# Peptides against a protein of PDB entry 6JX3: the designs that were tried, part 18

Target 1, 85 residues: chain A of PDB entry 6JX3
Amino acid sequence: AEFRLRPEISVAQTDYGMVLLDGRSGEYWQLNDTAALIVQRLLDGHSPADVAQFLTSEYEVERTDAERDIAALVTSLKENGMALP

## One batch from the design tools (peptide; aimed at target 1 E60)

Design b2_p20_4_s1 (made by RFdiffusion4, then SolubleMPNN; from b2_p20_4, 10 letters changed)
Fold by OpenDDE base, seed 1:
Structure b2_p20_4_s1 (fold): chain B 85 residues (1-85), chain A 20 residues (1-20)
Amino acid sequence: as target 1 above (85 residues)
Amino acid sequence: DPRLLPGPRSISVPAYAPRP
């Protein structure tokens, strides 16, 4: 299934990077640059495998580590109420 | 400094060095 944010979550760009904002509560999550890049690509419809390939091509990271980091990020976004299960 | 904002949370992926 494709990665999607929950309907109450919006994306904002700040001077400090990407922020995910809960429009109901006002709670927000700031993403570092690498997390933001992953989220952007997932939201654009790229699969985790696509993103891992991108990361290993652009950065000094092993495929297995990239895959683990992507999976951990997706899990965090789902568990913290930002992404749909 | 986002730490000065009320109730911020953070989610991070370890930073990678860009390939030259």
Scores: peptide ipSAE 0.532, ipTM 0.810, DockQ to the pose 0.514
OpenDDE base, seeds 2, 3, 4, 5: peptide ipSAE 0.521, 0.524, 0.526, 0.523; ipTM 0.801, 0.803, 0.804, 0.805

Design b2_p20_4_s2 (made by RFdiffusion4, then SolubleMPNN; from b2_p20_4, 7 letters changed)
Fold by OpenDDE base, seed 5:
Structure b2_p20_4_s2 (fold): chain B 85 residues (1-85), chain A 20 residues (1-20)
Amino acid sequence: as target 1 above (85 residues)
Amino acid sequence: DPMLQEAPKSIDVPEYAPRP
């Protein structure tokens, strides 16, 4: 399924990196650089598999680790109300 | 002092070293 943010979530670029803001609750989450990179690529329409391939090609990370990290991030974003299920 | 300042919630992915 396509990765999408919930309608009430906005993306902001700050001096300290990407922030996801829930316009209804006022809750916001700061993403570290790797998380932001993954989210950006997912929002651009790349699949998790695409992102894993990208990460393993550009960074010193094993495929299984990249896949795990992507899956964990997506799960966190869904569970914390930022991404649609 | 970071303990005295409000901080946003965070979502982190382990950082990787760029390939040379």
Scores: peptide ipSAE 0.596, ipTM 0.847, DockQ to the pose 0.403
OpenDDE base, seeds 1, 2, 3, 4: peptide ipSAE 0.593, 0.586, 0.592, 0.591; ipTM 0.844, 0.838, 0.841, 0.841

Design b2_p20_4_s3 (made by RFdiffusion4, then SolubleMPNN; from b2_p20_4, 8 letters changed)
Fold by OpenDDE base, seed 1:
Structure b2_p20_4_s3 (fold): chain B 85 residues (1-85), chain A 20 residues (1-20)
Amino acid sequence: as target 1 above (85 residues)
Amino acid sequence: DPMLLPAPRSITVPEYAPRP
């Protein structure tokens, strides 16, 4: 399924990197650079497979590890109320 | 002053070394 943020979530760029803001709760979620890169690509419509390929091409990471990291990130975003199921 | 704001939670992915 298409990766999408929940409607109450806003994306902001800060001096500390990408931040996701929950407009209802006021909670902020700070993403590190790798997480932000993955989220940006997913939001741009790239599939997890696309993102994994991108990561393995640009970084010294194995495909399996990239896939695991992407899946874990997506799970975290969903479980913490940032991404739609 | 960010120190006056509520602290953000963190979502992280392990950092990778960029390929040359």
Scores: peptide ipSAE 0.613, ipTM 0.853, DockQ to the pose 0.535
OpenDDE base, seeds 2, 3, 4, 5: peptide ipSAE 0.605, 0.611, 0.604, 0.611; ipTM 0.845, 0.849, 0.845, 0.851

Design b2_p20_4_s4 (made by RFdiffusion4, then SolubleMPNN; from b2_p20_4, 9 letters changed)
Fold by OpenDDE base, seed 5:
Structure b2_p20_4_s4 (fold): chain B 85 residues (1-85), chain A 20 residues (1-20)
Amino acid sequence: as target 1 above (85 residues)
Amino acid sequence: DPALLPAPRSISVPAYAPRP
């Protein structure tokens, strides 16, 4: 399924990087640069496979590790109420 | 200064070295 944020989640770019804000609770999450890059590409419509290919092309990371990191990030975003299941 | 604001939660992915 398409990666999507929950409707109450907003994206903000700050001096400290990407932040995801829950407009209902007021809680917010700061992403490190690599997490932000992955989220940005997913939100732009790239599949996890696309993102893994991009990461292995641009960075010194193996495909298996890139896939693991993407999956773990997506799981975390879903479990913490930021992304739709 | 983030220290002056309520602290965000953090989500991270391991950093990678850029390819040359």
Scores: peptide ipSAE 0.578, ipTM 0.832, DockQ to the pose 0.537
OpenDDE base, seeds 1, 2, 3, 4: peptide ipSAE 0.577, 0.570, 0.576, 0.571; ipTM 0.830, 0.825, 0.829, 0.825

Design b2_p20_5 (made by RFdiffusion4)
Pose (drawn by RFdiffusion4):
Order: structure tokens, then sequence, then C-alpha cells
Structure b2_p20_5 (pose): chain A 85 residues (1-85), chain P 20 residues (1-20)
């Protein structure tokens, strides 16, 4: 249940926002503010359920949408090689 | 509450320089 980045992933905070770098493939990705917030909280050890609660308390989003959006982001992070399965 | 922006990831082109 623990969200983890793949070992070769590095992170930078930049003027554009959070960036993830794959040190092996050389692919690098930008996360928008909400994606960055979600990833940071997941890396802190919070569950996706915790993050959904945070998002609904802080932003104008329904819980159901928050859960789906978190899930889609995590799936995308796995799909694109930034997060471990 | 703040406006919600759906989380997204975008692959950056090689022309963009980022320091890690």
Amino acid sequence: as target 1 above (85 residues)
Amino acid sequence: KKPYVRPSITRLPDSVTITF
C-alpha cells in the first residue's frame, strides 16, 4: 500500500513546479501543483484516502472526483515509469 | 476553498533545462 518512486527517479522544485527525472531513460516530467501536492503527500506515507480527504478539505473538489483523480495520477506515474507498481 | 486543478504530468522537451 506504500507509494514509492522508482529508484532512478530524482525530484527538483523549480520555477515551473515539481519535476521528476528518470536517471536511466533521461525522461523528465513536470507535475502541476495538484499532482505535486498529491505525490508529496503519498511520499510522506499518507494513503490515497488521506490525500483525497485533504484535497476535498482544501480545494473545490468532490471526494469522489478526488479519489478518481489520485488514482489516475498514480496509475500514470506507474505507467510512465516514475512509480513502482 | 481554492479552485481545484486536476493533477497532471507533462513530459518536457529536451530543450528545457532543469537542474537536479

Design b2_p20_6 (made by RFdiffusion4)
Pose (drawn by RFdiffusion4):
Structure b2_p20_6 (pose): chain A 85 residues (1-85), chain P 20 residues (1-20)
Amino acid sequence: as target 1 above (85 residues)
Amino acid sequence: KKPYVPASSGLVRLTDTPPP
């Protein structure tokens, strides 16, 4: 249940936002503000459920949408090699 | 509350610029 980045992933905070770099493939990715917030909270050890609660309390989003959006992001992070399965 | 921007579309691969 723990969200983890793959070992070769590095992170940078930049003027454009959060960036993830794959040190092996050389692919690098930009996360928007909400994606960065979700990833940061997941890395802190919070559950996706915790993050959904946070998003609905802080943003104009329904809980159902927050859960789906978190799940889709995590799936995308796994699909693109940034997060461990 | 703040406007919400979906994180599912918040992942963009960058190829036109060097990495930080």

Design b2_p20_6_s1 (made by RFdiffusion4, then SolubleMPNN; from b2_p20_6, 6 letters changed)
Fold by OpenDDE base, seed 5:
Structure b2_p20_6_s1 (fold): chain B 85 residues (1-85), chain A 20 residues (1-20)
Amino acid sequence: as target 1 above (85 residues)
Amino acid sequence: KRPYVPASKGITRVTDRPPP
């Protein structure tokens, strides 16, 4: 399924990196650089498999570890109300 | 290739909300 943010979530760039803002609750979530990169590529329409391939080509990470990290990130984004289920 | 910093542990709720 396509990765999408919930409609109340907006993206902002700050001095500390990418931030996701919940317009209803007012909660802010700071993403580290890797999380921001993954979110950006997913929002651009790349699949988790595409992103894993990209990560292994650019970073010192094995495919299995990249896949696990992407899955865990997506789960966290859904559980914290940022991404649609 | 660049060092990899895990993303799954890179989500932090910000407690210092800037004023609107």
Scores: peptide ipSAE 0.663, ipTM 0.864, DockQ to the pose 0.779
OpenDDE base, seeds 1, 2, 3, 4: peptide ipSAE 0.663, 0.661, 0.662, 0.662; ipTM 0.870, 0.869, 0.871, 0.864

Design b2_p20_6_s2 (made by RFdiffusion4, then SolubleMPNN; from b2_p20_6 with S9K V12T L14I T17R)
Fold by OpenDDE base, seed 1:
Structure b2_p20_6_s2 (fold): chain B 85 residues (1-85), chain A 20 residues (1-20)
Amino acid sequence: as target 1 above (85 residues)
Amino acid sequence: KKPYVPASKGLTRITDRPPP
């Protein structure tokens, strides 16, 4: 299934970067630049493989490491109630 | 290429809302 945020989660840009807001609980999550980039691309419909390819082309990271990092981020977003399972 | 900063460790729970 395609990566998607939970309906109560909204995205905002701040002076400190991207934040995800839970409109029901009021919790805020700030993302570092790499996490924001990955989330943006996933929400745009790119696959994890697409994102990994992008990361390896722009950053000093190996493909396998990029894939693992993406997977770990997605897991965290799901476990912390930001993304749908 | 740019240095890579891991995304999986890049989530921070915030108690105070940062300004836009």
Scores: peptide ipSAE 0.664, ipTM 0.867, DockQ to the pose 0.756
OpenDDE base, seeds 2, 3, 4, 5: peptide ipSAE 0.663, 0.662, 0.662, 0.663; ipTM 0.867, 0.864, 0.865, 0.865

Design b2_p20_6_s3 (made by RFdiffusion4, then SolubleMPNN; from b2_p20_6 with S9R V12T L14V T17R)
Fold by OpenDDE base, seed 5:
Structure b2_p20_6_s3 (fold): chain B 85 residues (1-85), chain A 20 residues (1-20)
Amino acid sequence: as target 1 above (85 residues)
Amino acid sequence: KKPYVPASRGLTRVTDRPPP
């Protein structure tokens, strides 16, 4: 399924990196650079498999580790109310 | 290739939210 943010979530760029804002609760979530990269590519329509391939080509990470990291991030984004299930 | 910093621990709730 396509990765999408919940409609109440907005994206902002700050001095500390990408931030996701929940317009209903007012909660802010800071993403590190890797998480921001993954979210950006997923929102651009790339699949998790596409993102894993990209990560292994650009970074010192093995495919299995990249796949696990992407899955864990997506789960966290869903559980914390930022991404649609 | 660049060093890899995991994303799985890269989601942090911000507590210094400016007042609306």
Scores: peptide ipSAE 0.660, ipTM 0.865, DockQ to the pose 0.725
OpenDDE base, seeds 1, 2, 3, 4: peptide ipSAE 0.659, 0.658, 0.658, 0.657; ipTM 0.867, 0.868, 0.867, 0.864

Design b2_p20_6_s4 (made by RFdiffusion4, then SolubleMPNN; from b2_p20_6 with S9K V12T L14V T17R)
Fold by OpenDDE base, seed 1:
Structure b2_p20_6_s4 (fold): chain B 85 residues (1-85), chain A 20 residues (1-20)
Amino acid sequence: as target 1 above (85 residues)
Amino acid sequence: KKPYVPASKGLTRVTDRPPP
């Protein structure tokens, strides 16, 4: 399924990197550079497979590890109320 | 290639809003 943020979540760039803001609760979530990269590409319509391929081409990471990391991040984003299920 | 820093551990709840 397509990765999407919940409607109350907005994206902002800060001096410390990408943050996700929950406009209803006021909670902020800061993403490290890798997480930001993955989220941005997913929101742009790239599949997890696309993202994994990108990561392995740019970084010292194996395909399977990249796939697991993407899946884990997506799960966290959903469980913490940032992404739609 | 660049060193890989895991994304799945790179999500932090912030209690103090960082400056834009």
Scores: peptide ipSAE 0.664, ipTM 0.869, DockQ to the pose 0.760
OpenDDE base, seeds 2, 3, 4, 5: peptide ipSAE 0.662, 0.662, 0.662, 0.662; ipTM 0.871, 0.869, 0.865, 0.864

Design b2_p20_7 (made by RFdiffusion4)
Pose (drawn by RFdiffusion4):
Structure b2_p20_7 (pose): chain A 85 residues (1-85), chain P 20 residues (1-20)
Amino acid sequence: as target 1 above (85 residues)
Amino acid sequence: SKKPYVPASGPDGLTLLGTL
């Protein structure tokens, strides 16, 4: 249940936002503000459920949408090699 | 008040910048 980045992933905070770099493939990705917030909270050890609660309390989003959006992001992070299965 | 929500997934939430 623990969200983890793959070992070769590095992170940078830049003027454009949060960036993830794959040190092996050389692919690097930009996360928007909400994606960065979700990843940071997941890395802190919070559950996706915790993050959904946070998003609905802080932003104009329904809980159902927050859960789906978190799940889609995590799936995308796994699909693109930035997060461990 | 709550902030407007911007979706975290998709091309706008996760954008490939390139390969080094």

Design b2_p20_7_s1 (made by RFdiffusion4, then SolubleMPNN; from b2_p20_7, 6 letters changed)
Fold by OpenDDE base, seed 3:
Structure b2_p20_7_s1 (fold): chain B 85 residues (1-85), chain A 20 residues (1-20)
Amino acid sequence: as target 1 above (85 residues)
Amino acid sequence: PKKPYVRPSGPEGLRLLGVL
């Protein structure tokens, strides 16, 4: 289904990378470059399959690893309250 | 050439910076 952030989450671009801020709890998380890229593409409407294809074309990563890592990131964002189920 | 890959998950990919 569609990847979406929770309504209380704000995205900030900083000199140190993408940050996700929870406006209710005040917690803020920094994403590394690869994580930020994945989140940006998902929010733009690309599917996980699209993102995996992009990663394997741009980075030294195998398809199976890319797919696993995308899934793991999405799971983490849901578990830490950043993304909607 | 393809870029070096850094994993997007785990503590390196998703780091709690603090609480405002």
Scores: peptide ipSAE 0.726, ipTM 0.942, DockQ to the pose 0.948
OpenDDE base, seeds 1, 2, 4, 5: peptide ipSAE 0.725, 0.726, 0.725, 0.725; ipTM 0.942, 0.941, 0.941, 0.941

Design b2_p20_7_s2 (made by RFdiffusion4, then SolubleMPNN; from b2_p20_7 with A8P D12E T15R T19R)
Fold by OpenDDE base, seed 3:
Structure b2_p20_7_s2 (fold): chain B 85 residues (1-85), chain A 20 residues (1-20)
Amino acid sequence: as target 1 above (85 residues)
Amino acid sequence: SKKPYVPPSGPEGLRLLGRL
């Protein structure tokens, strides 16, 4: 399925990195550089497989680990109420 | 020539900063 943020979530680029803001609860979450990169590519329409390929080509990470980390991040974003199921 | 990899999940990847 298409990766999408919940409608109440806004993305802010700060000098500290990407931040996701919940306009209803007021909670805001900071993403590290790798997480921000993954979210950006997913929002741009790349598949998790595309992102895994990108990570293994640019970073010192194995394909299996990249795939697991992408899945874990997506799960966390859904569980934290930031991404749609 | 690949960059160091930092995991994107867990407390480091997603950090709750607070509430406005």
Scores: peptide ipSAE 0.718, ipTM 0.940, DockQ to the pose 0.935
OpenDDE base, seeds 1, 2, 4, 5: peptide ipSAE 0.716, 0.717, 0.715, 0.717; ipTM 0.940, 0.940, 0.939, 0.940

Design b2_p20_7_s3 (made by RFdiffusion4, then SolubleMPNN; from b2_p20_7 with S1P A8G D12E T15R T19R)
Fold by OpenDDE base, seed 4:
Structure b2_p20_7_s3 (fold): chain B 85 residues (1-85), chain A 20 residues (1-20)
Amino acid sequence: as target 1 above (85 residues)
Amino acid sequence: PKKPYVPGSGPEGLRLLGRL
């Protein structure tokens, strides 16, 4: 399924990293560089498998660990009301 | 050479900063 942010979520690029702002609750969340990379690629239409392949090609991480990291991040984004289910 | 990996999940990757 397509990864999408909820309509009320805005993305901001700051000197301190990528931030997601919930326009309704006012909560804002910081993503580290890895999380930002994952989110950006997913939003661009890459599958989690695509992202995992990218991560393993650029970073010292095993495929399984990359896949689990991506899945955990996506789950958190959904649970915290930032991404659509 | 591949770069060190920092997880994108958990409190390291996703952190609530506050509320406006």
Scores: peptide ipSAE 0.766, ipTM 0.950, DockQ to the pose 0.968
OpenDDE base, seeds 1, 2, 3, 5: peptide ipSAE 0.757, 0.762, 0.759, 0.761; ipTM 0.950, 0.950, 0.950, 0.950

Design b2_p20_7_s4 (made by RFdiffusion4, then SolubleMPNN; from b2_p20_7 with S1A D12E T15R L16R)
Fold by OpenDDE base, seed 5:
Structure b2_p20_7_s4 (fold): chain B 85 residues (1-85), chain A 20 residues (1-20)
Amino acid sequence: as target 1 above (85 residues)
Amino acid sequence: AKKPYVPASGPEGLRRLGTL
């Protein structure tokens, strides 16, 4: 399924990384470089499988580990109210 | 050479900073 942020979520780029802000609750989160990269590629229309392939090509990570990391991040983004279910 | 991998999930990947 298509990965999308909830409409109330704003994205900001800071010197310390990507920040997501909930415009309704005021809650905000910081993403590290890996999480930001994954989110950016998903928002660009790449599938989780595409992202996993990209990660294993560029970084010292095994395919299964990359897939689990992506899935865990996406789950957290949904549970924290940042991404649409 | 491939770069070291820092996990995207867990507290280091997604950190709640607070409420504005």
Scores: peptide ipSAE 0.754, ipTM 0.944, DockQ to the pose 0.947
OpenDDE base, seeds 1, 2, 3, 4: peptide ipSAE 0.754, 0.752, 0.754, 0.753; ipTM 0.944, 0.943, 0.944, 0.944

Design b2_p20_8_s1 (made by RFdiffusion4, then SolubleMPNN; its pose is not in this set)
Fold by OpenDDE base, seed 3:
Structure b2_p20_8_s1 (fold): chain B 85 residues (1-85), chain A 20 residues (1-20)
Amino acid sequence: as target 1 above (85 residues)
Amino acid sequence: ADAFAAAMGRIEARELRRRP
């Protein structure tokens, strides 16, 4: 149940934001600020529910929207081969 | 020069505004 990146994926902090790099294929993706924030908290061991609570407390977003946004992001990361199923 | 011009793509979530 713990969110984890695939072993071949590395994280880089750049002037243009967080980047995820696949060390095998060389493919990489840039994350926008919100996505980076969510990924950082998930990698720190916070659950999606924890992250939703954090987002709603700090930002102008409804709980249901935060939950859906987090779920959509996690799905994208899994489908693009960055996160473990 | 943009070091990330060759990025395969962007992974994005909704841009959020901080509460006052």
Scores: peptide ipSAE 0.616, ipTM 0.864, DockQ to the pose 0.803
OpenDDE base, seeds 1, 2, 4, 5: peptide ipSAE 0.614, 0.616, 0.608, 0.614; ipTM 0.863, 0.863, 0.858, 0.863

Design b2_p20_8_s3 (made by RFdiffusion4, then SolubleMPNN; its pose is not in this set)
Fold by OpenDDE base, seed 5:
Structure b2_p20_8_s3 (fold): chain B 85 residues (1-85), chain A 20 residues (1-20)
Amino acid sequence: as target 1 above (85 residues)
Amino acid sequence: MDAFYAAMKKIEAPELKRRP
């Protein structure tokens, strides 16, 4: 299934990077550059495999590490109530 | 602003170095 944010989550682009806002709780979450890059590509419709390929081509990271980083981030977003399961 | 952002919860992935 495609990666999707929960409906109460809004995305803001700020001078400090990407921020996610929970419109119901008022909670803010700041993404670092790598997390924002991954989330943006997932939201644009790229699969985790696509994102892993992108990361390995543009950055000094191995495929297995890229895949693990993506999976861990997605898990974190789900567990913290930002992404749909 | 700096203090506000510093107080936010963080979602992070490992920093990456761009290839030359």
Scores: peptide ipSAE 0.640, ipTM 0.887, DockQ to the pose 0.872
OpenDDE base, seeds 1, 2, 3, 4: peptide ipSAE 0.635, 0.632, 0.629, 0.630; ipTM 0.885, 0.886, 0.884, 0.886

Design b2_p20_8_s4 (made by RFdiffusion4, then SolubleMPNN; its pose is not in this set)
Fold by OpenDDE base, seed 5:
Structure b2_p20_8_s4 (fold): chain B 85 residues (1-85), chain A 20 residues (1-20)
Amino acid sequence: as target 1 above (85 residues)
Amino acid sequence: MDAFAARMGRIEAPKLRPRP
């Protein structure tokens, strides 16, 4: 399924990195560089498999680690109410 | 904890090193 943010989530680019704002709860979530990179590519329509391939090509990371990191991040975003199931 | 910090969460993935 396509990765999508919940409609109440706004994306902001700040001097300190990507921030997701929940317009209902008022909570902000700052992403580190790796998380922001993954989220940006997913939002651009790349599949998790596409992103894993990109990460292993551009960074010193093993495929299995990239896949795990992406899956864990997506899970966190869903659990924190930022991404749709 | 600062009130702003209380509303600011952090989502992290492991830091990556660019390939040479």
Scores: peptide ipSAE 0.590, ipTM 0.852, DockQ to the pose 0.591
OpenDDE base, seeds 1, 2, 3, 4: peptide ipSAE 0.582, 0.584, 0.586, 0.581; ipTM 0.848, 0.848, 0.849, 0.845

## One batch from the design tools (peptide; aimed at target 1 A35 S57)

Design b2_p21_1_s3 (made by RFdiffusion4, then SolubleMPNN; its pose is not in this set)
Fold by OpenDDE base, seed 1:
Structure b2_p21_1_s3 (fold): chain B 85 residues (1-85), chain A 21 residues (1-21)
Amino acid sequence: as target 1 above (85 residues)
Amino acid sequence: KKPYVRPSITRITDPAVLAAF
């Protein structure tokens, strides 16, 4: 399935980094640089596999670890109400 | 290659962040 943010989620770049705000609940979350990079690429239409390839090409991370980290992040974003199921 | 930092999300309560929206 395509990665999408929920319609009530706003995105901002702040001095704290990338932030996602739920306009209904008022909850908001800061993403570290890696998380922001992953989210941005997913929103641009890249697959998790594409993102994993990108990470392994530019960072000191193995493919399996990158894949697990991407999956865990996506799960967290869905469970915390930022991304659609 | 660059050092790798695992992705993380952190819940924020600082009003200064809210002002960015």
Scores: peptide ipSAE 0.652, ipTM 0.894, DockQ to the pose 0.951
OpenDDE base, seeds 2, 3, 4, 5: peptide ipSAE 0.651, 0.652, 0.651, 0.652; ipTM 0.893, 0.895, 0.893, 0.894

Design b2_p21_1_s4 (made by RFdiffusion4, then SolubleMPNN; its pose is not in this set)
Fold by OpenDDE base, seed 3:
Structure b2_p21_1_s4 (fold): chain B 85 residues (1-85), chain A 21 residues (1-21)
Amino acid sequence: as target 1 above (85 residues)
Amino acid sequence: KKPYVRPSITRLTDPELLAAF
């Protein structure tokens, strides 16, 4: 399925980077630059494979590592209540 | 190519982290 944030989650841009805020609980998470990049591309409709290709073309990272990192991030976002399963 | 930093997320529940915002 397509990557989507949970309805109660909002995105904020701060001086410290992207933040995901749960409007119900008030809990929020800070994303580093790489995580923010991945999330932004996924929300734009790019597949994890697209994102992996982008990362390997722009950064010093192997395809396998990029794929692993994307998958791990998505899992974390789902498990921590930010993204829909 | 640019240096790569693995993606990370940080829960902002720690008082020290909250104080930064």
Scores: peptide ipSAE 0.653, ipTM 0.896, DockQ to the pose 0.553
OpenDDE base, seeds 1, 2, 4, 5: peptide ipSAE 0.650, 0.651, 0.651, 0.650; ipTM 0.895, 0.895, 0.894, 0.895

Design b2_p21_2 (made by RFdiffusion4)
Pose (drawn by RFdiffusion4):
Structure b2_p21_2 (pose): chain A 85 residues (1-85), chain P 21 residues (1-21)
Amino acid sequence: as target 1 above (85 residues)
Amino acid sequence: STVTRDGHTLKTLDVPTYTPK
């Protein structure tokens, strides 16, 4: 249940926002503010449920949407090689 | 999805933009 980045992934905070770099493939991605917030919280050891609660308390988003959006982001992070399955 | 920053194209992994309360 622990979200983990793949070992070759590096992270930078930039003027454009959070960036993830795959040191093997050389692919690098930009996360928008909400995606960065979600990833940071997941890396802290918070559950997706915790993050959904945070998002609904801080932003104008329904809990159901927050859960789906978190899940989709995590799936995308796995699909694109940034997060371990 | 991608964005171009300082002449470099990056891939994006975005969540819909939420409005802060």

Design b2_p21_2_s1 (made by RFdiffusion4, then SolubleMPNN; from b2_p21_2, 12 letters changed)
Fold by OpenDDE base, seed 5:
Structure b2_p21_2_s1 (fold): chain B 85 residues (1-85), chain A 21 residues (1-21)
Amino acid sequence: as target 1 above (85 residues)
Amino acid sequence: GTVTVDGVTLGTISAPELKRR
């Protein structure tokens, strides 16, 4: 399934990094550097498998850990109302 | 996790920090 943000969510770049804004509730979600990197690549159309390969090639992380980090992040984004199920 | 300050809800979404090769 394609990763997509919910229609009410907007992306903003700030001095503190990437922020997701909920246009309905007014909630702001700040992403750390790793989360922002993963979200950016997913939004650019890369699959979770693509992102895992990218992370293991560029960073000191094992494939299994990269896959777990991506899955946990996607789950968090869905549960907090930012990504479509 | 979220916190509400002056009527605005703020949250953080994170993944484990990574070190470049």
Scores: peptide ipSAE 0.631, ipTM 0.871, DockQ to the pose 0.595
OpenDDE base, seeds 1, 2, 3, 4: peptide ipSAE 0.629, 0.629, 0.622, 0.616; ipTM 0.870, 0.869, 0.866, 0.863

Design b2_p21_2_s2 (made by RFdiffusion4, then SolubleMPNN; from b2_p21_2, 11 letters changed)
Fold by OpenDDE base, seed 5:
Structure b2_p21_2_s2 (fold): chain B 85 residues (1-85), chain A 21 residues (1-21)
Amino acid sequence: as target 1 above (85 residues)
Amino acid sequence: MTVTVDGVELGTLEAPELRPR
């Protein structure tokens, strides 16, 4: 359903890009531009399908690749303890 | 991927770079 970050995760914008901070563990994750773009749109309430459509419309990427990239990123965010399951 | 630098745990999450149309 809806993509959400875990409550202990905060978002920071740095000179080097988006960073997700875990307030409990002290770990942080820097996102590259593509990952940040996807996460931002998901947090804004767009579905993965919406994001895939956006990516294919605005960038030189095929739909299947966009869908795979989004799914892989979401999985990583959940596995690394940043996003709720 | 994660790296510990001076006691701080640093990770990087990346998706493939995109070229604008």
Scores: peptide ipSAE 0.529, ipTM 0.816, DockQ to the pose 0.625
OpenDDE base, seeds 1, 2, 3, 4: peptide ipSAE 0.522, 0.527, 0.526, 0.525; ipTM 0.813, 0.816, 0.813, 0.813

